# Designs tried in a protein design run: peptides against a protein of PDB entry 2AUS. Part 148

Target 1, 323 residues: chain A of PDB entry 2AUS
Amino acid sequence: ADIKREVIVKDDKAETNPKWGFPPDKRPIELHIQYGVINLDKPPGPTSHEVVAWIKRILNLEKAGHGGTLDPKVSGVLPVALERATRVVQALLPAGKEYVALMHLHGDVPEDKIRAVMKEFEGEIIQRPPLRSAVKRRLRTRKVYYIEILEIDGRDVLFRVGVEAGTYIRSLIHHIGLALGVGAHMAELRRTRSGPFKEDETLVTLHDLVDYYHFWKEDGIEEYIRKAIQPMEKAVEHLPKIWIKDSAVAAVAHGANLTVPGIVKLNAGIKKGDLVAIMTLKDELVALGKAMMSTQEMIERSKGIAVDVEKVFMPRDWYPKLW

## One batch from the design tools (peptide; made by RFdiffusion4, then SolubleMPNN)

Design b2_p19_8_s2 (from b2_p19_8, 9 letters changed)
Fold by OpenDDE base, seed 1:
Structure b2_p19_8_s2 (fold): chain B 323 residues (1-323), chain A 19 residues (1-19)
Amino acid sequence: as target 1 above (323 residues)
Amino acid sequence: SWFDELLAESEERYKKTRL
């Protein structure tokens, strides 16, 4: 569920200059692409790395990166961050994922037993990463947020599953099959969500991207390619946000840490150590950083480092230096 | 390659849309 985070206003009199910055809706097409993220429908077959390389060739880009690997055989939601937005993928790596999976059982099991056992896999599970994973093969806890059975046809079980980042659905299905006593394997897998990216009107194919790029470059029609690319701010919608004064923007864009006096408003429930998005009052992403204070400490304190700035996205010249 | 086929198919679709 998209947890609507409460917004606490610290400075209700803070104004923003409309001449400074480039809000997501006001970016020229070239600048929109430079700060873009594609909600790609990854086809089955190619690796996530091959698909990113193809997008770079299609759109004539120097740099791109994906928001979390899909296996070659896995289709669906692959966020691909472009050019200057490439590093925003770090916000998507820890984000929850949803999948639709087809599980094939190796024996006959009554439907009531299937439903009962699958419900027991909601919550905390212990997994061992597969051999092919770059992750150390240590046992680790992962959360299964929900399992929704969509269809049961004999030995085939179609289900939706919401999981913590880096949960292995193939391993989950294997353990469900063991618990059912007959064994099981993953027949099909599609990713239907990666953080704020889901199956919606923003989901585009590689075919769409080629066609839309041709319409722009050869016919001068930018509408399709503009709609096919989301602003980088979409990739941080699931993060806690801190909105800052215009006078603080240029300093943060130069890599300075955010201090408490720069805060205008912030989300409730920020903890020390959380990944947070630093935003302008026009909802432009300035930087990602690590919270050095809780929300409560950022409200109560008059000074100190609120956020350790890790990744700057905003150009240094969008806002004037006011120091 | 699969990618070269994808490009060729798109060029064909594009030509059909201009006709």
Scores: peptide ipSAE 0.114, ipTM 0.753, DockQ to the pose 0.582
Fold by OpenDDE base, seed 2:
Structure b2_p19_8_s2 (fold): chain B 323 residues (1-323), chain A 19 residues (1-19)
Amino acid sequence: as target 1 above (323 residues)
Amino acid sequence: SWFDELLAESEERYKKTRL
């Protein structure tokens, strides 16, 4: 998520009309909720689906979805996309994850050996999905981006781990325990990051949401519920972006594919087949789509389909039809 | 709260599925 993507400007004279659209920070509270994502601190105990159902009850919503399942006993960062933003979770499913885990060893192991063996689990690992996963139990490779040992207390090892989406920390700990020769199990697990969502001032509990909704409905104070909900654009921060002309926005909002003449600026390093976010010049999310060209092809070509539009988020009336 | 009751019920269901 922290990869700074270079921005290449294709049209430096492109302006945007301030009367069109609703920039993320300027949405009325009802519209902000309709296009919102909560950075939820999921408690241990409930399923991710139960928690989403509770958020829908608390906030009086028809639709919501989560940015990647946490097991019932796992706490921490669960992005929950609301109402019109519900489909933005598709951008979060493939995103990297970070966890803090407590591993309990089944025997005594010298600290130097613990540190040496855990470092060997950085990189590509082979995992089998657990029996309870809806995923076929085929062996698959997953990336461990980093392992940071935080504390070692006898047989208890507290560590931070950054992983590819769908890496099973319980399976990682089991394999570390086998490599140490004593065996191990996962005692505790917390997710500290899911793509652009992390433990920060935007992290809120279910209790916070109850209180903040009451402050809005009973007292007319919208400030708390406004801060507790992030704009849906937060959920695409980790994706490569393409910014488009005002004249292209309404067409894309109607489900038309993005053509090369509509591009104002774009991130470097887009490949054909990448998931990309189509943005206005006011950083509003118009749509998600599949890149049909590389960044280089989008710069060099004067025409053609740049993005196959898969999911529209922006309402059709925020920008005028200019075609 | 109704939410604490829902949490308690969820925890109890989850304990029963582990036995």
Scores: peptide ipSAE 0.019, ipTM 0.567, DockQ to the pose 0.038
Fold by OpenDDE base, seed 4:
Structure b2_p19_8_s2 (fold): chain B 323 residues (1-323), chain A 19 residues (1-19)
Amino acid sequence: as target 1 above (323 residues)
Amino acid sequence: SWFDELLAESEERYKKTRL
């Protein structure tokens, strides 16, 4: 998530009309909710689907979706995209995740051996999905980006782990326990990050959402519910971005593919086939799409399809048709 | 709260599904 991407400018003279669109920070509260993502602290107990259903009920919403399932017993960061933003969760599904896990060992192991063996699980691991997963039980490789041991208390090992999307921490702990020779199980698990969403001031409970919705509806106080909901643009912060001319926005909002002449600036390191966010010059999310060119090709070429537009978020009327 | 009741019911359903 924290990859600083260089921004390459193609058109340094491109201006944006301040009267067009709705920048993420300037949306009326109703529009902010329609294009919102909640950084929810999911409690232990409920399924991620139950929690999404409850948010819809609390906030009187028709649609919502989550950025990646947490098991019922797992707490912590669950991004919940609202209404018009619901489809932005697809940007979060492939995003890296961080967890804090409590591993209980089934025997005594020296601390030095625990530390040494857990470090060997950094990198590529082979996992089989759990029996109860909706996913076909095929062996698959996953990346463990880092393991940070926080505390060792006898047989209890508290650790932070950064992982590729769809890494099973329960399976990781099982394999660590096997490598230690004593066996282990996952006692507790909390998700501390899901892509750009982390444990910070934006993390809210379901109780907070009830209270904040009440303050808005009964007391007319919008501040709390506004802070509790992030703009949908937050959910694409980890993606490579392409910023487009005002004249290209309405075409893309109508589902036209982005052509090279529409590009004002773009991130370095885009590869053909990457998921990219198409942004306005006001940092509004227009669409998600598949890069049909590399960054270099988008710089060097004067024409052609740069992005195959897969999902439009921006309404068709926020920018004028200039074609 | 109504929400605490829903949480408690969800936890209880989850316990029953793991037994």
Scores: peptide ipSAE 0.019, ipTM 0.566, DockQ to the pose 0.038
Fold by OpenDDE base, seed 3:
Structure b2_p19_8_s2 (fold): chain B 323 residues (1-323), chain A 19 residues (1-19)
Amino acid sequence: as target 1 above (323 residues)
Amino acid sequence: SWFDELLAESEERYKKTRL
């Protein structure tokens, strides 16, 4: 998620009309909500589905979706995409995750041995999904990007862990406990990051959302609810991007595939089959799609389908039809 | 429900913030 991607410019003369579209920072409050994502602090207790249903009730919304299930007992960062942005959560499914976990050891282990063994779990690990997961129970590799031990108190080990999407922290802790020879279980778990969403000033509770909605509807104060909702473009910050000409925007917004002539600039390192975000020159999300070419092919070719457009977000009328 | 309790508590806090 944190990899800065180089930007390659194909057309340095491409301009954008300031009268077209609605940049993320210039949306009226109703439009901002329609294209919003909440960085929710999910409480422990409810399911991620119940929490999404409650947000829809609180904010009087028809549709919402979450950026990756948290178990009922797990708290922390749950991105919730709203209304027209609901499908942007697909960009968050492959994104890295961070957690703070409390591991309880079933026996006494010297601190030096705990630190040494936990460091060996950085890198590739073998996992089997638990029975309760919708995922097939086949062995698979997952990446542990880092383990940071925060505190060791006897048999209790508090640690931060960065992981590949779909890594099971409960299974990691079980394997650490086996490697320590005493066994272990997950006592507590909090998600502190989901791709571009983290514990920061944008993190809000269900209580905050109720209060902020009332401030808007009853007092006419938009500031709080506006700050509590991130633009949908936040949910694609970690994806490789392709920026397109104003003349290509309406076609893509109608569901046409992106062709090579429509590209103004793009990130380096796009591979065929990658999920990419198609952006305007004002950094508005037009669509998500599958790259049909590499970055190099998109630079070298004069024609062809660059992106198979899978999910359109932008309304059809924000940019004029120029075909 | 947990939600109805949450809403009632939040509505009460909101009313207190307006006084």
Scores: peptide ipSAE 0.024, ipTM 0.608, DockQ to the pose 0.690

Design b2_p19_8_s3 (from b2_p19_8, 8 letters changed)
Fold by OpenDDE base, seed 2:
Structure b2_p19_8_s3 (fold): chain B 323 residues (1-323), chain A 19 residues (1-19)
Amino acid sequence: as target 1 above (323 residues)
Amino acid sequence: SWFDELLAESRERYEKTRL
């Protein structure tokens, strides 16, 4: 998620009308909730689906969805997209994850050997999905981006691990234990990151949400519930972006594909087939779509379909029809 | 249920903060 993407400007004179749209920081509280994502601290015990159902009851919502399942016993960062933002979770499913794990060894191993063997598990690993996963039990490669050992206390190893989406930490720990020759199991697991969502001041509990909703509905204090909900644009920070002219916004909001003349600026390194976020010049999310061109093709070409629009988020009336 | 207990505890905390 921390890859700084260069921004290439195609039209340096493009202006935006301040009267159109609702920038992420200027949404009325009801509209902010309708386009919101909660950085939830999921407790251990309940399923991710039960927690989403509870959030809908707490906040009186019709729809919500989560940015990638945590097992019942796993705590930590669970992004929950609300109402009209519910479909933004598709941007979070392929995002990298970070965990803190406690591994318990089934025998005594020298610390130097633990460190050496765990370092060998950085890079590509072969995994088989668990029996209870919705994923077909085929062998697949997954990338381990980094392993950081935090503490070693006898047979207990606390470590941080950054992984590709759908890497099974329980399976990783099992294979580390086999490589150490003594065996191991996962004692505890917490997710500390899911793409742009991490452990920071935006992380909230179910208790916080109940309390903050009461302060709003019973006392008229919106500040707490406003801070507890992030704008949906947070859920696309890790995607490559394309910023469009005001004159193109309403067409894309109606489900029209983005054409090259509508582009004001874009990130470097977009490839054909990439998931991209289409943004206004006020950093409002209009839609998600599939890139039909590379960044270079979008710069060099004067015409053509740049993005196949798959999911519209922006209401059709926030910007005027200028066609 | 765990969730009904969560709601009851939060309501109790809220009532105590309002007193």
Scores: peptide ipSAE 0.197, ipTM 0.806, DockQ to the pose 0.571
Fold by OpenDDE base, seed 3:
Structure b2_p19_8_s3 (fold): chain B 323 residues (1-323), chain A 19 residues (1-19)
Amino acid sequence: as target 1 above (323 residues)
Amino acid sequence: SWFDELLAESRERYEKTRL
């Protein structure tokens, strides 16, 4: 999520009509909710699916989805996309994750040895998915981006870990324990980050959501529920972006593939097959799609399909049909 | 259910905040 992507301008003369669309910060409260994502602090105990069902009941919603399962016992950052934004969670599945974990060692190990061995687990690791996962139990590589030891108290090791999507922290701790020679298990786990969503002022509880919904519905106070819900565009901040002409927006919103002439600007480093966000010049999410060209091909070519549009989010009427 | 308890507690908090 933290990689700043260079922006390459293809059409420096492209303007946008201020009367078209609904920029994230200008959506009426009902529309903001329809295109919202909650940065939920999931409590320990319930499943991620139960929590999503509860949010739907609290906010009187028909649809919602979560940005990657947390186990029942695991707390912390669970992005929950609402209503028309529900499918944006697909952008969060491949996103990096951060956790704070408590590892309990099954024997005494000197602190210097704990620190040295845990540092060796930064980088590429080999993992086998746990039996309870829907994922085939094949050996696979995963990246550990960083390990930060926060505290060591005898046999208890509190640490922060940044990982590639689908890294199993329980498996990591098991392998660290084996490398230490004493064995270890995961005592506690909290997710502190899921792509662009982190522990910050946008993190809200189920209690907050109930209270904020009451303030809106019974007292007419929109401020709290508005702040508790992020625009769906937040859920794509970590993706490479392609910004399109106003004249291309309605076609993409109807499910047409993005062609090269529609591109105004784009991020550097897009590869064929990458998941990309198609944006308006007002930073509104139009669609998610698969890049059919690299950034370089999208610059050099005058025609062709740039993005295979997979999921449309924008309503068909926000921009006029200009074809 | 845990959720019905959460809703009941929130309603009780809300009613107490209106008083």
Scores: peptide ipSAE 0.170, ipTM 0.796, DockQ to the pose 0.572
Fold by OpenDDE base, seed 5:
Structure b2_p19_8_s3 (fold): chain B 323 residues (1-323), chain A 19 residues (1-19)
Amino acid sequence: as target 1 above (323 residues)
Amino acid sequence: SWFDELLAESRERYEKTRL
């Protein structure tokens, strides 16, 4: 859900030095790639790991990682984090997903009954992971946020579904088929969303990436490859954020925990234990960490550890040491 | 491989745009 988080300001007089850091929109092309995430349209056929290996070969990269596996036969939105941004995928793994699925029914069912039964699958569902899943085969609850039927053609049901991370659409369709009394299977699946990444103008193919890399390396045209790569900050848009003083940035970039005095503004509704993004006042990602306080505690307290810093992204030299 | 075909097709497209 695109829940717009309220922003609470603690220090309305806090300024940022424009000479420090590299805002997401002002990175040189090489630096943009080093801190980039591709919104890849994964083709059907290859594994997500093969596609990541191919992107590394196309773009001449040492490291890359994906924001959540798509099965070989599944196409669509696969976020691929590059180089220094590779670890940002940890923010995308727990993010909600959207799919368009084609369900084939094994018998005739009235359209009204299809619609009624599919509506009952909105909410909490019990699933068992497939045998081939790296996840322990324990029963688990998963949330279906919404089901939108797009088309019904006899036994074929095209639908959009928003789900909690690690919901198996194949298993959902199997259970819908059982509830309809005729059985069903997943004929086709495309992922249309992975957290902040969706089907939009930023979605690119492997063909696009090859072509755009050639335009840059052989013709000196940066525009296409620049547009094909999103800043790593895109990959944390769905997380609660804490914005920090310029004087706190270098300490956090060195792996120091964020203390309450370093906070300029923060999102409402942070709970202890939440994954949070630590941002500069220029919306640069400094680090990911675990909230050690609620939003309310971070407002009311004058001191203490606000965030346990788990993963630093920002280079140590982008901001001066002010301690 | 599918990837080698992808690279070959892209190169062919690129060469055609330079002619």
Scores: peptide ipSAE 0.208, ipTM 0.831, DockQ to the pose 0.542
Fold by OpenDDE base, seed 1:
Structure b2_p19_8_s3 (fold): chain B 323 residues (1-323), chain A 19 residues (1-19)
Amino acid sequence: as target 1 above (323 residues)
Amino acid sequence: SWFDELLAESRERYEKTRL
């Protein structure tokens, strides 16, 4: 579920100059691509890295990166950040994921028992990362947010599952099979959500990207490739936001930390250590950073470092240097 | 199955991209 975050206004008189910056909806096509993210429908077969390499070839790009690995056999939602937006994928790594999975049971189990046992796997689970994972194979807790059974056909169980980042669905299915007493394996897996990216009208294939690029380059038709690429700001919709004064934008774009006087409005519920998006009053992404204060501290204090700026996205020249 | 249809569509689109 998209957590609706309350917006607290600190400076209700702050205005923005319409001549400064490039709002996501007003970017020329070349600039839109430079700050773009594709909601790719990854086919089963290729690695996520191969698919990113193909996108770079198709769109004639120097740089791209994906918002969290899908295994070769896994299809569905793979956010691919382009060019200057490539580093925005760091915002998607900690984001919740949704999958549709097909579980095959190794014996017959009554449907009522399947439903009862699968419901017990909602909440906190203990997992060990698989051998193929670059993550250290230590036991760790993960959250299963929900399990929705879609279909039960004999030994085949189709279900939707919402999980914390880095939950292994194959391991979940193995433990469900053990709890049912018959054993189980993951037959099929599709990712249906990665943070703000889901199966919707923005989901595009590699085929779509080939066609849409040709329509632009050969026929001069921009509309299709423009719709196929989301602004990088889409990749941070799930993060808590801090909106800053026009006078603070250039300093943050140069890599300066955000200080409390630069804040115009902010989301409720920011904690010290949270990843936050620093935005302009025109909803342009300036930077990602680590909150050094809570929301309450950012409201109550008149000075201090609010955000340690880790990743700048905005060019240094979009807003004037006002210091 | 609904899942096989989703996978079949994804594979077909991928094969079309190789041509």
Scores: peptide ipSAE 0.019, ipTM 0.545, DockQ to the pose 0.065

